# Peptides against a protein of PDB entry 2L9B: the designs that were tried, part 11

Target 1, 91 residues: chain A of PDB entry 2L9B
Amino acid sequence: ANFLSQKFPELPSGIDVNINMTTPAMMISSELAKKPKEVQLKFLQKFQEWTRAHPEDAVSLLELCPQLSFVTAELLLTNGICKVDDLIPLA
Target 2, 91 residues: chain A of PDB entry 2L9B as posed
Amino acid sequence: ANFLSQKFPELPSGIDVNINMTTPAMMISSELAKKPKEVQLKFLQKFQEWTRAHPEDAASLLELCPQLSFVTAELLLTNGICKVDDLIPLA

## One batch from the design tools (peptide; aimed at target 1 I15 D16)

Design b1_p15_2_s4 (made by RFdiffusion4, then SolubleMPNN; from b1_p15_2, 8 letters changed)
Fold by OpenDDE base, seed 5:
Structure b1_p15_2_s4 (fold): chain B 91 residues (1-91), chain A 15 residues (1-15)
Amino acid sequence: as target 1 above (91 residues)
Amino acid sequence: MVKGADIDAIIAFFE
């Protein structure tokens, strides 16, 4: 079994996006904005905690599921946790 | 096709 199926069998597969109407990033941004701030922050906290506990798996996951990078970046920016300048070195 | 994220499912997964 590959990494995702073995380590994250319950991870959602994602959904297909019609890029003629929107981009994955735009869709993610829109959907995140519909969530209460407390839900956004709770998720970010949980994800950060998991990442700290499983750094190697986290790297692999983000490489294989780049949409999760959109989620984390969006949440960091929209909640004022970091500025765009803080992400530039990572790009 | 390009994959997007089901935000509800992702959030639930990491709860």
Scores: peptide ipSAE 0.228, ipTM 0.740, DockQ to the pose 0.716
OpenDDE base, seeds 1, 2, 3, 4: peptide ipSAE 0.209, 0.201, 0.216, 0.214; ipTM 0.733, 0.725, 0.732, 0.732; seed 4 fails the geometry check

Design b1_p15_3 (made by RFdiffusion4)
Pose (drawn by RFdiffusion4):
Structure b1_p15_3 (pose): chain A 91 residues (1-91), chain P 15 residues (1-15)
Amino acid sequence: as target 2 above (91 residues)
Amino acid sequence: ETELREKYSGFHPVF
């Protein structure tokens, strides 16, 4: 993964989830949604600039690392920026 | 690429 070792070498793997009692998706929502609204908006706007400045980098990272792909989608959902039906065009 | 997507999924399954 030369693309990562060059640009994104310190990518987090994610937390370990016991999916015998908790689903990853539900944890994903409660994870981002339990945060104050400012955080999702701060992340998404800062990230929006970063991804505009670096469309290839940002898209390719989302291509390989799904936590950010859906992290962005869940943040879009919790703020009401986008809905699930708006994400299926992306899917 | 699949292995990378699994590695960097963010929520790793524990059984």

Design b1_p15_3_s1 (made by RFdiffusion4, then SolubleMPNN; from b1_p15_3, 7 letters changed)
Fold by OpenDDE base, seed 1:
Structure b1_p15_3_s1 (fold): chain B 91 residues (1-91), chain A 15 residues (1-15)
Amino acid sequence: as target 1 above (91 residues)
Amino acid sequence: KEELQKKYMGYHPVY
């Protein structure tokens, strides 16, 4: 159990990706979709609150694990909280 | 969505 699994148990566990067969983005999307919507929303809420309370740690974490930025973006989009146009400036 | 995915593609673990 790592920091992410302990702090955010709603997240799927991190795994290696065979880039010859899939991409990290594909795997993230697939694993997230296996979680119930209420679990997905709970993660978003907890992560947002944690980020507000610990912004410097959040920045460091997102730099270390840039996939986590995709996680949040994906969940925002799939749960209808944001639209693609809202996030395009980040791409 | 696809553009966002492109930004994070590459060799990475999921986490």
Scores: peptide ipSAE 0.047, ipTM 0.692, DockQ to the pose 0.138
OpenDDE base, seeds 2, 3, 4, 5: peptide ipSAE 0.049, 0.045, 0.046, 0.044; ipTM 0.690, 0.685, 0.683, 0.676; seed 2 fails the geometry check

Design b1_p15_3_s2 (made by RFdiffusion4, then SolubleMPNN; from b1_p15_3, 6 letters changed)
Fold by OpenDDE base, seed 2:
Structure b1_p15_3_s2 (fold): chain B 91 residues (1-91), chain A 15 residues (1-15)
Amino acid sequence: as target 1 above (91 residues)
Amino acid sequence: KKELQEKYKGYHPVY
């Protein structure tokens, strides 16, 4: 329904989290991992292309939704595209 | 990953 869901349908929808039992980061990682690898990679591709084409909007979006940065980083790491050391300086 | 997890500790999944 919202912009993110329409633009990047490969993303999992947000869910409420009981932070007494888990952390938001853990839930993000878990929800992402439920998606097929092909879907994860498709998101990365689309997001990269969109970011390149609309850098100003991408910055605004990542400021509005910082968890999307975690999503992207997590997917880059878990799919072996980046190493942890590649992202540590950025996070 | 631990550093990233701490950084985004307060943020829910993407809505």
Scores: peptide ipSAE 0.114, ipTM 0.723, DockQ to the pose 0.091
OpenDDE base, seeds 1, 3, 4, 5: peptide ipSAE 0.084, 0.042, 0.048, 0.073; ipTM 0.702, 0.637, 0.635, 0.665

Design b1_p15_3_s3 (made by RFdiffusion4, then SolubleMPNN; from b1_p15_3, 5 letters changed)
Fold by OpenDDE base, seed 3:
Structure b1_p15_3_s3 (fold): chain B 91 residues (1-91), chain A 15 residues (1-15)
Amino acid sequence: as target 1 above (91 residues)
Amino acid sequence: VQELREKYRGYHPVY
């Protein structure tokens, strides 16, 4: 149990990756897709609220756990909330 | 999406 699991229980647990069979990005996408849409949207809502309330901590967290940025982007895209063009400034 | 997957392909889903 880490900070992310405690604060955002909707977020899938971290897992290891066998790079001979898949890529980390594919694994992230797969694990996210296993969660119901309602859970995915709940995470996005909670994360948005938290980042607005704690912007400095949010920046630090995303720097420490850059895979979380991918998680957020993937969820935004797959749920039709953002388009790829919206994420270009982050590339 | 594919570009993003390429960008973050080195990051394991451990958080």
Scores: peptide ipSAE 0.079, ipTM 0.703, DockQ to the pose 0.115
OpenDDE base, seeds 1, 2, 4, 5: peptide ipSAE 0.078, 0.067, 0.073, 0.076; ipTM 0.710, 0.694, 0.635, 0.702

Design b1_p15_3_s4 (made by RFdiffusion4, then SolubleMPNN; from b1_p15_3, 6 letters changed)
Fold by OpenDDE base, seed 2:
Structure b1_p15_3_s4 (fold): chain B 91 residues (1-91), chain A 15 residues (1-15)
Amino acid sequence: as target 1 above (91 residues)
Amino acid sequence: KEELQKKYQGYHPVF
C-alpha cells in the first residue's frame, strides 16, 4: 500500500469495503472514476514505463496486489485502449 | 469485462 501510494500517486488511496453491501470490484471502479481522465492516463503511462524497466518486480507486485491487475484492465477498457475481446482470454 | 469483474471481486481497493 505504501509502495503503491509513493510510486503511483495517481492511484486513489486504499479504502475498506463492506463486501456484504457491495463488491470490491465495484468500489475499485468507482474510486478510479473519481480521478480525472488525464490522471488515469498518467497512471497507465507511468505503470507501463515502470513495468518495462522492472518486469520481474512488476510480476511480483501483481501477484502481491491482484487488485492492481483489475485496476489496469479497468482503465484500459474505460479509456478505449483495449477492447473487451482483447482481455477475455485473460479472464 | 464482466468476467474480469468476477475474477477480481474478492480484492479490496487497498493500494
Scores: peptide ipSAE 0.062, ipTM 0.661, DockQ to the pose 0.119
OpenDDE base, seeds 1, 3, 4, 5: peptide ipSAE 0.051, 0.050, 0.052, 0.053; ipTM 0.594, 0.592, 0.587, 0.595

Design b1_p15_4 (made by RFdiffusion4)
Pose (drawn by RFdiffusion4):
Structure b1_p15_4 (pose): chain A 91 residues (1-91), chain P 15 residues (1-15)
Amino acid sequence: as target 2 above (91 residues)
Amino acid sequence: AKGPAPLEEWEKVLF
């Protein structure tokens, strides 16, 4: 993964989830949604600028690393910026 | 399974 070793070498793997009692998706929501609204908005706007400045980088990262793909989507959902039906066009 | 990494960890790489 030369693209990552060059640009994104310190990508987090994610937390370990016991999916015998908790689903990853539910944890994903409670994870981002338990945060104060300022955080999702701060991340998304800052990330929006970064992805506009670096469309290839940002898209390719989302291509390989799904936590951010859906992290962005869940943040869009919790703020009401986008809905699930708005994400299926992306899917 | 894997849950999402904290946003703080993403910020360290992205920005």

Design b1_p15_4_s1 (made by RFdiffusion4, then SolubleMPNN; from b1_p15_4 with A1G)
Fold by OpenDDE base, seed 5:
Structure b1_p15_4_s1 (fold): chain B 91 residues (1-91), chain A 15 residues (1-15)
Amino acid sequence: as target 1 above (91 residues)
Amino acid sequence: GKGPAPLEEWEKVLF
């Protein structure tokens, strides 16, 4: 089995994206915006906590699922936690 | 080994 299957066997399927009508980034941004600010911040906090506890798994996950990096960056920016130029060194 | 709990709120768009 691949990494995701082994480490995260209960991961659900995502929502289909019709890239002819929208981009994955647009869909993600839209879905993020639907969540209350409190939920967004809680996600960031918990994800940060998990990442600190499981750094190797976190790196592997982000490599396999780049959309998570986008999610994290988007949440950091939209919630005013960091500025665009703060992310440039990481891009 | 079931996956990171923080992702549950976003499961529909992350994978």
Scores: peptide ipSAE 0.059, ipTM 0.615, DockQ to the pose 0.112
OpenDDE base, seeds 1, 2, 3, 4: peptide ipSAE 0.050, 0.044, 0.042, 0.035; ipTM 0.659, 0.661, 0.627, 0.627; seed 3 fails the geometry check

Design b1_p15_4_s2 (made by RFdiffusion4, then SolubleMPNN; from b1_p15_4 with K2R)
Fold by OpenDDE base, seed 4:
Structure b1_p15_4_s2 (fold): chain B 91 residues (1-91), chain A 15 residues (1-15)
Amino acid sequence: as target 1 above (91 residues)
Amino acid sequence: ARGPAPLEEWEKVLF
Protein backbone atom coordinates (compact mmCIF):
# COMPACT_ATOMS: atom_id res chain seq x y z
CA ALA B 1 0.00 0.00 0.00
CA ASN B 2 1.30 3.41 -1.01
CA PHE B 3 -0.03 6.92 -1.36
CA LEU B 4 -1.25 6.36 -4.89
CA SER B 5 -3.16 3.22 -3.99
CA GLN B 6 -4.70 4.89 -0.97
CA LYS B 7 -5.71 8.06 -2.75
CA PHE B 8 -6.83 6.33 -5.93
CA PRO B 9 -7.88 2.81 -4.93
CA GLU B 10 -9.54 2.17 -8.28
CA LEU B 11 -6.46 3.06 -10.31
CA PRO B 12 -5.69 0.47 -12.98
CA SER B 13 -2.47 -1.52 -12.87
CA GLY B 14 -0.96 0.07 -15.93
CA ILE B 15 0.79 -1.55 -18.85
CA ASP B 16 3.98 -3.50 -19.31
CA VAL B 17 6.85 -1.78 -21.05
CA ASN B 18 10.00 -3.42 -22.32
CA ILE B 19 12.41 -0.55 -21.89
CA ASN B 20 15.05 -2.44 -23.83
CA MET B 21 12.88 -2.38 -26.93
CA THR B 22 11.04 0.91 -26.56
CA THR B 23 10.97 4.03 -24.43
CA PRO B 24 8.15 5.04 -22.11
CA ALA B 25 7.57 8.11 -24.26
CA MET B 26 7.12 6.01 -27.36
CA MET B 27 4.81 3.64 -25.54
CA ILE B 28 2.67 6.48 -24.26
CA SER B 29 2.49 8.11 -27.67
CA SER B 30 1.48 4.81 -29.21
CA GLU B 31 -1.23 4.16 -26.66
CA LEU B 32 -2.62 7.66 -26.98
CA ALA B 33 -2.76 7.35 -30.74
CA LYS B 34 -5.05 4.34 -30.36
CA LYS B 35 -7.73 6.57 -28.87
CA PRO B 36 -10.06 8.60 -31.08
CA LYS B 37 -9.55 12.34 -31.11
CA GLU B 38 -12.92 12.81 -29.45
CA VAL B 39 -11.84 10.62 -26.56
CA GLN B 40 -8.54 12.47 -26.26
CA LEU B 41 -10.30 15.82 -26.08
CA LYS B 42 -12.81 14.49 -23.59
CA PHE B 43 -9.98 13.44 -21.31
CA LEU B 44 -8.40 16.87 -21.52
CA GLN B 45 -11.71 18.46 -20.59
CA LYS B 46 -12.25 16.14 -17.66
CA PHE B 47 -8.67 16.47 -16.47
CA GLN B 48 -8.89 20.25 -16.65
CA GLU B 49 -12.10 20.21 -14.65
CA TRP B 50 -10.73 17.75 -12.12
CA THR B 51 -7.52 19.73 -11.70
CA ARG B 52 -9.46 22.89 -10.96
CA ALA B 53 -11.65 21.11 -8.44
CA HIS B 54 -8.80 19.19 -6.79
CA PRO B 55 -5.58 21.17 -7.19
CA GLU B 56 -3.74 19.51 -4.31
CA ASP B 57 -4.59 16.04 -5.55
CA ALA B 58 -3.59 17.04 -9.06
CA VAL B 59 -0.17 18.17 -7.87
CA SER B 60 0.31 14.97 -5.91
CA LEU B 61 -0.73 12.82 -8.83
CA LEU B 62 1.57 14.55 -11.28
CA GLU B 63 4.47 14.37 -8.86
CA LEU B 64 3.99 10.65 -8.39
CA CYS B 65 3.21 9.95 -12.03
CA PRO B 66 5.43 12.08 -14.27
CA GLN B 67 4.27 9.96 -17.19
CA LEU B 68 0.87 11.57 -16.76
CA SER B 69 2.46 14.97 -17.20
CA PHE B 70 3.91 13.68 -20.44
CA VAL B 71 0.52 12.33 -21.45
CA THR B 72 -1.10 15.68 -20.87
CA ALA B 73 1.59 17.60 -22.70
CA GLU B 74 1.53 15.16 -25.59
CA LEU B 75 -2.23 15.49 -25.96
CA LEU B 76 -2.06 19.26 -25.84
CA LEU B 77 0.63 19.34 -28.49
CA THR B 78 -0.71 16.68 -30.84
CA ASN B 79 -4.20 18.16 -30.79
CA GLY B 80 -2.88 21.61 -31.57
CA ILE B 81 -4.04 23.16 -28.33
CA CYS B 82 -0.60 24.22 -27.16
CA LYS B 83 2.80 24.87 -28.64
CA VAL B 84 6.10 23.90 -27.10
CA ASP B 85 6.69 27.50 -26.08
CA ASP B 86 3.48 27.37 -24.05
CA LEU B 87 4.79 24.51 -21.94
CA ILE B 88 8.37 25.65 -21.35
CA PRO B 89 7.43 28.12 -18.60
CA LEU B 90 5.67 25.32 -16.73
CA ALA B 91 8.59 22.89 -16.85
CA ALA A 1 -10.08 9.59 3.10
CA ARG A 2 -9.99 8.73 -0.58
CA GLY A 3 -9.39 11.17 -3.35
CA PRO A 4 -11.76 11.83 -6.21
CA ALA A 5 -12.64 9.16 -8.74
CA PRO A 6 -9.61 8.17 -10.80
CA LEU A 7 -9.19 9.10 -14.43
CA GLU A 8 -9.46 5.44 -15.31
CA GLU A 9 -9.44 5.70 -19.08
CA TRP A 10 -6.11 7.47 -19.28
CA GLU A 11 -4.46 6.18 -16.15
CA LYS A 12 -4.34 2.86 -17.98
CA VAL A 13 -1.38 4.23 -19.90
CA LEU A 14 0.58 4.59 -16.68
CA PHE A 15 3.22 2.01 -15.82
Scores: peptide ipSAE 0.138, ipTM 0.660, DockQ to the pose 0.093
OpenDDE base, seeds 1, 2, 3, 5: peptide ipSAE 0.033, 0.032, 0.056, 0.032; ipTM 0.620, 0.618, 0.643, 0.620

Design b1_p15_4_s3 (made by RFdiffusion4, then SolubleMPNN; from b1_p15_4 with A1G K2R)
Fold by OpenDDE base, seed 2:
Structure b1_p15_4_s3 (fold): chain B 91 residues (1-91), chain A 15 residues (1-15)
Amino acid sequence: as target 1 above (91 residues)
Amino acid sequence: GRGPAPLEEWEKVLF
């Protein structure tokens, strides 16, 4: 198994994305939009709590799964928590 | 450490 699977054995396989027909960002945005606002905010809250409790694992996860950074940014923006200008220093 | 439990309902796309 790869390092990611070894470090995070609970991770699922996910869904295959055909990048010739759609982009991963489009797929993620579509799936995020299927969740109610309350669920989206709850996700952010729980992820924040987990990150606080497991900062080293959080860094590793975000390094190995950069799509999670996109997810987090998208949720922050679409829920009006941050503006694009707020994220520029981080990009 | 603990697994990615906070991401469970998003797992199909995130990973």
Scores: peptide ipSAE 0.044, ipTM 0.638, DockQ to the pose 0.107
OpenDDE base, seeds 1, 3, 4, 5: peptide ipSAE 0.032, 0.043, 0.034, 0.040; ipTM 0.619, 0.636, 0.612, 0.629

Design b1_p15_5 (made by RFdiffusion4)
Pose (drawn by RFdiffusion4):
Structure b1_p15_5 (pose): chain A 91 residues (1-91), chain P 15 residues (1-15)
Amino acid sequence: as target 2 above (91 residues)
Amino acid sequence: FAKGVDFDAWLAFFE
């Protein structure tokens, strides 16, 4: 993964989830949604600028690392920026 | 077990 070792070498793997009692998706929502609204908006706007400045980098990272792909989607959902039906066009 | 979202790590990563 030369693309990552060059640009994104310190990518987090994610937390370990016991999916015998808790689903990852539910954790994903309660994870981002338990945060104050300012955080999702701060992240998404800052990230929006970063991805505009670096469309290849940002898209390729989302290509390989799904936590961010759906982290962004869940943040879009919790703020009402986008809905699930708006994400299927992306899917 | 499976990998979940570590949003704080992502947030720190993009800081």

Design b1_p15_5_s1 (made by RFdiffusion4, then SolubleMPNN; from b1_p15_5, 6 letters changed)
Fold by OpenDDE base, seed 3:
Structure b1_p15_5_s1 (fold): chain B 91 residues (1-91), chain A 15 residues (1-15)
Amino acid sequence: as target 1 above (91 residues)
Amino acid sequence: MAKGADIDALIEFFE
């Protein structure tokens, strides 16, 4: 928490998930599906651009916030940009 | 409870 606050001071705090009723993955998938395709693709593009510009920071962020890795994978899969097999080497 | 992704906040953060 201290490292995250120092390195990414503007990073959102996140929200609590009641895992007795749903999984974080299910919640993320549901919330993403509510967004228009154009919004999904724009977010993916912006995140990819940021990752390319800040590779070390991106690694740190994805390690500390694994939900963001799931978001990226979900968007790639649901929009037909990649297949499940393409993600296996990265896991 | 476990922390989950705030999708609206994440989208805004990377805009």
Scores: peptide ipSAE 0.203, ipTM 0.750, DockQ to the pose 0.699
OpenDDE base, seeds 1, 2, 4, 5: peptide ipSAE 0.198, 0.200, 0.200, 0.192; ipTM 0.750, 0.749, 0.748, 0.735

Design b1_p15_5_s2 (made by RFdiffusion4, then SolubleMPNN; from b1_p15_5, 6 letters changed)
Fold by OpenDDE base, seed 2:
Structure b1_p15_5_s2 (fold): chain B 91 residues (1-91), chain A 15 residues (1-15)
Amino acid sequence: as target 1 above (91 residues)
Amino acid sequence: MAKGADIDAIIEFFE
């Protein structure tokens, strides 16, 4: 079994996005905007806690599932937790 | 196509 199936069997597979109609980033932003801020912040809290507890797995997960990086970045930006400049080094 | 995110599922996964 590959890393994702073994370590994260319940991780959602995601959905296909036609990049000629929209970008994954745009779709992610749109979907996140539908969530109340309390839900967004709760997710950030849980993800942060998990990342701290499982740093190696977190790195691997973000490498293998780059869409999660978009989710995290968007939430940090839209909630005023960080600035774009804070994310530039990660790009 | 590129792989996108099911935001509901992702949020639920980390709850």
Scores: peptide ipSAE 0.195, ipTM 0.733, DockQ to the pose 0.736
OpenDDE base, seeds 1, 3, 4, 5: peptide ipSAE 0.187, 0.178, 0.186, 0.191; ipTM 0.730, 0.718, 0.728, 0.733; seeds 1, 4 fail the geometry check

Design b1_p15_5_s3 (made by RFdiffusion4, then SolubleMPNN; from b1_p15_5 with F1M W10I A12E)
Fold by OpenDDE base, seed 2:
Structure b1_p15_5_s3 (fold): chain B 91 residues (1-91), chain A 15 residues (1-15)
Amino acid sequence: as target 1 above (91 residues)
Amino acid sequence: MAKGVDFDAILEFFE
């Protein structure tokens, strides 16, 4: 529970899921859609760079925050960077 | 998934 905060003390808390939405994925998609394309691409770029610089921390972060995996996948797909087939091996 | 993500804050985190 507190391990995430301990390992990544600067990580923001996030927002509560809208319980009226059918799935958490819909909530995440909704939040992503609020962001300009340039912000979406910047996120991908920064996350990619951070992952390269901190591979072990990246694994830990994705294990502790699986929603980031969904975010990354959706951004790659919606921005036309990857096809669904490209992500199948990761699913 | 209990929480979503503040993407602007995440950008700051990765910088």
Scores: peptide ipSAE 0.140, ipTM 0.696, DockQ to the pose 0.562
OpenDDE base, seeds 1, 3, 4, 5: peptide ipSAE 0.135, 0.084, 0.087, 0.132; ipTM 0.693, 0.671, 0.662, 0.690

Design b1_p15_5_s4 (made by RFdiffusion4, then SolubleMPNN; from b1_p15_5 with F1M W10L A12K)
Fold by OpenDDE base, seed 4:
Structure b1_p15_5_s4 (fold): chain B 91 residues (1-91), chain A 15 residues (1-15)
Amino acid sequence: as target 1 above (91 residues)
Amino acid sequence: MAKGVDFDALLKFFE
């Protein structure tokens, strides 16, 4: 087991990406678009609550899983919660 | 291969 699985044993492994045909970001965006808005907002709420409760773990998770940072940013932008300028200092 | 995100599983993880 790698460090990620050791620190977050219940974290899902994710989905394989065919990088020869599309970028991971493009695939993530397409999958997110399939989810109802209510589900998207619920994810943001739950992730927000989790990060507040586990700030150190949240930093580790985002460092180890940069795709999660993209997911979060995409959801914030597409749902009109944040603007691009709001995310610049976090990049 | 590069890994994407299992969105539904992540949602459950953070619940």
Scores: peptide ipSAE 0.206, ipTM 0.732, DockQ to the pose 0.655
OpenDDE base, seeds 1, 2, 3, 5: peptide ipSAE 0.176, 0.192, 0.169, 0.180; ipTM 0.716, 0.722, 0.699, 0.713

Design b1_p15_6 (made by RFdiffusion4)
Pose (drawn by RFdiffusion4):
Structure b1_p15_6 (pose): chain A 91 residues (1-91), chain P 15 residues (1-15)
Amino acid sequence: as target 2 above (91 residues)
Amino acid sequence: FAKGVDFDAWLNFFD
């Protein structure tokens, strides 16, 4: 993964989830949604600028690392920026 | 077990 070792070498793997009692998706929502609204908006706007400045980098990272792909989608959902039906065009 | 979202790590990563 030379693309990552060059640009994104310190990517987090994610937390370990016991999916015998808790689903990852539910954790994903409660994870981002338990945060104050300012955080999702801060992240998405800052990230929006970063991805505009670096469309290849940002897209390719989302290509390989799904936590961010859906992290972004869930934040869009919790703020009401986008809905699930708006994400299926992306899917 | 499976990998879940570690949003704080992502937030710090892009900080």

Design b1_p15_6_s1 (made by RFdiffusion4, then SolubleMPNN; from b1_p15_6, 5 letters changed)
Fold by OpenDDE base, seed 3:
Structure b1_p15_6_s1 (fold): chain B 91 residues (1-91), chain A 15 residues (1-15)
Amino acid sequence: as target 1 above (91 residues)
Amino acid sequence: MAKGADFDAILKFFE
């Protein structure tokens, strides 16, 4: 098992990026758009709570799974929780 | 995992 599997054994296995999509970002945005708003907000809430409880693990997870960073940013922007300018310091 | 299932699975991971 690789480091990701060892560090987060309960993390689900990922899926491959659809080769028919122009970019991985487009694929992620498309998949997120299929989720109801309440589910999107629930994800943000749970991820925020988990991050507060496990800050060091959260850093490791985001480094190993950069798609999660995009998911979080996309959801924050799409739902009007923050603006693009709010994310600039993090980029 | 099936296409589109990762989001729900990750949600469960954080719960």
Scores: peptide ipSAE 0.195, ipTM 0.709, DockQ to the pose 0.315
OpenDDE base, seeds 1, 2, 4, 5: peptide ipSAE 0.193, 0.179, 0.187, 0.170; ipTM 0.717, 0.714, 0.712, 0.706

Design b1_p15_6_s2 (made by RFdiffusion4, then SolubleMPNN; from b1_p15_6, 8 letters changed)
Fold by OpenDDE base, seed 2:
Structure b1_p15_6_s2 (fold): chain B 91 residues (1-91), chain A 15 residues (1-15)
Amino acid sequence: as target 1 above (91 residues)
Amino acid sequence: MTKGADIDALIEFFS
């Protein structure tokens, strides 16, 4: 068992994306946009609280699941919480 | 193909 399966046994496996039809980023963005702003903000709040409480695990999770980094960034941008310039140093 | 996020599941996981 790898780190993810051991430390985050309940973490979703994700879904396969055919990049010839769509990009993972496009799919993630589209799915996020389907959620009410209230749901988006609640997720951000809970995720940020978790990352602050578990910084080491958060780093590991984000390294191994880069799609989660995109989710967070997309939500921050689309909700006007931060601007692109705030994320550039992380790229 | 590559893996993408199941947004519903992710939201449920962290909420």
Scores: peptide ipSAE 0.169, ipTM 0.715, DockQ to the pose 0.743
OpenDDE base, seeds 1, 3, 4, 5: peptide ipSAE 0.160, 0.163, 0.158, 0.169; ipTM 0.714, 0.714, 0.714, 0.715

Design b1_p15_6_s3 (made by RFdiffusion4, then SolubleMPNN; from b1_p15_6, 7 letters changed)
Fold by OpenDDE base, seed 5:
Structure b1_p15_6_s3 (fold): chain B 91 residues (1-91), chain A 15 residues (1-15)
Amino acid sequence: as target 1 above (91 residues)
Amino acid sequence: MAKGADIDALIKFFE
C-alpha cells in the first residue's frame, strides 16, 4: 500500500477529467458551485478542524492531493472569506 | 489521465 491508501483509506479516489473539453480546475469549480453555500461553509469548517487536529497529515495530504488546495482556495474566494490579495503572500 | 476531486465524496470524507 502507498502512503495515501494506508494513511487515508477512506479518501476519495478522484474522478477522471476530459482534458480536451475542460480542465480539472474548471471541473472542480463547477462541482463546487452546485453545492449550497451552507454545505460549502460546513466543509470548510470541518476541514479546518481536521487540519488543526492533524497538522502533519494535513500537510502530507495537501502535498499529495493538490486539488484539495484548489478546492480550499476556491471556496475561500467564492464565499468572500478571502480576497485574492489575501492569498498572494502564500504564492 | 488528469483527475479532479469528487466533491460529494470529499465533503463526506471530512464530515
Scores: peptide ipSAE 0.245, ipTM 0.759, DockQ to the pose 0.708
OpenDDE base, seeds 1, 2, 3, 4: peptide ipSAE 0.196, 0.215, 0.186, 0.204; ipTM 0.778, 0.769, 0.758, 0.779

Design b1_p15_6_s4 (made by RFdiffusion4, then SolubleMPNN; from b1_p15_6, 7 letters changed)
Fold by OpenDDE base, seed 4:
Structure b1_p15_6_s4 (fold): chain B 91 residues (1-91), chain A 15 residues (1-15)
Amino acid sequence: as target 1 above (91 residues)
Amino acid sequence: MAKGADIDAIIKFFE
């Protein structure tokens, strides 16, 4: 088990992406949507709390796992917590 | 994945 699976079990397990059928982003979005809203919000809360407590480690993790930035942005948007304009630096 | 993403923006968002 890796750090992400242990610390944030709310995240879906990694899957092999069929790039001929869909984009990685679409597949990630699809997998996230399969999780209950309560699980999605729990991840955001845990990640927020951890980020506040360990900002430097959070930066390192996001650099190591760029997909996590996409996950965070996607969940913030789909749950109506922020607007697209708020995430312009991630585009 | 997101080329040129400002990771600090996420950190600041959660502050």
Scores: peptide ipSAE 0.185, ipTM 0.765, DockQ to the pose 0.056
OpenDDE base, seeds 1, 2, 3, 5: peptide ipSAE 0.184, 0.170, 0.167, 0.176; ipTM 0.770, 0.749, 0.748, 0.753

Design b1_p15_7 (made by RFdiffusion4)
Pose (drawn by RFdiffusion4):
Structure b1_p15_7 (pose): chain A 91 residues (1-91), chain P 15 residues (1-15)
Amino acid sequence: as target 2 above (91 residues)
Amino acid sequence: STTLDDLLDYIMSLS
């Protein structure tokens, strides 16, 4: 993964989830949604600028690392910026 | 293991 070793070498793997009692998706929501609204908005706007400045980088990262793909989607959902039906066009 | 906060911080550091 030269693209990552060059640009994104310190990418987090994610937390370990015991999916015998808790689903990853539910954790994903409670994870981002338990955070104050300012955080999702701060991340998404800052990230929006970064991805505009670096469309290839940002898209390719989302291509390989799904946590961010859905982290962005869940933050869009919790703020009401986008709905699930708005994400299926992306899917 | 890393938390989703670590991911957010990491991406934020690139911004």

Design b1_p15_7_s1 (made by RFdiffusion4, then SolubleMPNN; from b1_p15_7, 4 letters changed)
Fold by OpenDDE base, seed 2:
Structure b1_p15_7_s1 (fold): chain B 91 residues (1-91), chain A 15 residues (1-15)
Amino acid sequence: as target 1 above (91 residues)
Amino acid sequence: SDSLDDLLDYILSLA
């Protein structure tokens, strides 16, 4: 089993998207944006907690799925948690 | 990646 299968055994099957980073990110962000704000905030909270508890796995996840970095950034911006100026240095 | 580390550090810094 690969990293995702091992660390996320409950992960549902996904769909194919264009093989680049921005298109998948946009699609994922679009789907997440359909969720209520409270769900989005809870998702971010859980991701933060998971990252704190499993920093090496968080790095591995974002290396394996770099589109998730953009998704996370978009969630932070959309929910008013941060501003663009906060993320520009990270780009 | 340094940028990934920075992003994760930023996420962890948020309230």
Scores: peptide ipSAE 0.484, ipTM 0.876, DockQ to the pose 0.050
OpenDDE base, seeds 1, 3, 4, 5: peptide ipSAE 0.479, 0.479, 0.478, 0.478; ipTM 0.875, 0.874, 0.874, 0.875

Design b1_p15_7_s2 (made by RFdiffusion4, then SolubleMPNN; from b1_p15_7, 5 letters changed)
Fold by OpenDDE base, seed 5:
Structure b1_p15_7_s2 (fold): chain B 91 residues (1-91), chain A 15 residues (1-15)
Amino acid sequence: as target 1 above (91 residues)
Amino acid sequence: SHSLDDLIDYILSLA
């Protein structure tokens, strides 16, 4: 089994998106932005907790799905958790 | 990835 199927056995099939960084990130961010702020914050919290527990898997996930880095950044910015200047050194 | 390591470290540093 591949990484995603192994680590996320109940992951849904998903949908096709354009093959680039921007479009998938925009689509995901758009969907997340439709959720209440508390849900977005809870999602970030859970992602942080999972990352803390599985740092190597988190890296693997972001390597496999680089769009998620942009999604994460967007969530952090939109929810006022960080400033743009905080992310510049990470680019 | 080192660049991703930095992002991960940043995420973990957040409140």
Scores: peptide ipSAE 0.403, ipTM 0.846, DockQ to the pose 0.050
OpenDDE base, seeds 1, 2, 3, 4: peptide ipSAE 0.396, 0.396, 0.399, 0.399; ipTM 0.843, 0.840, 0.844, 0.844

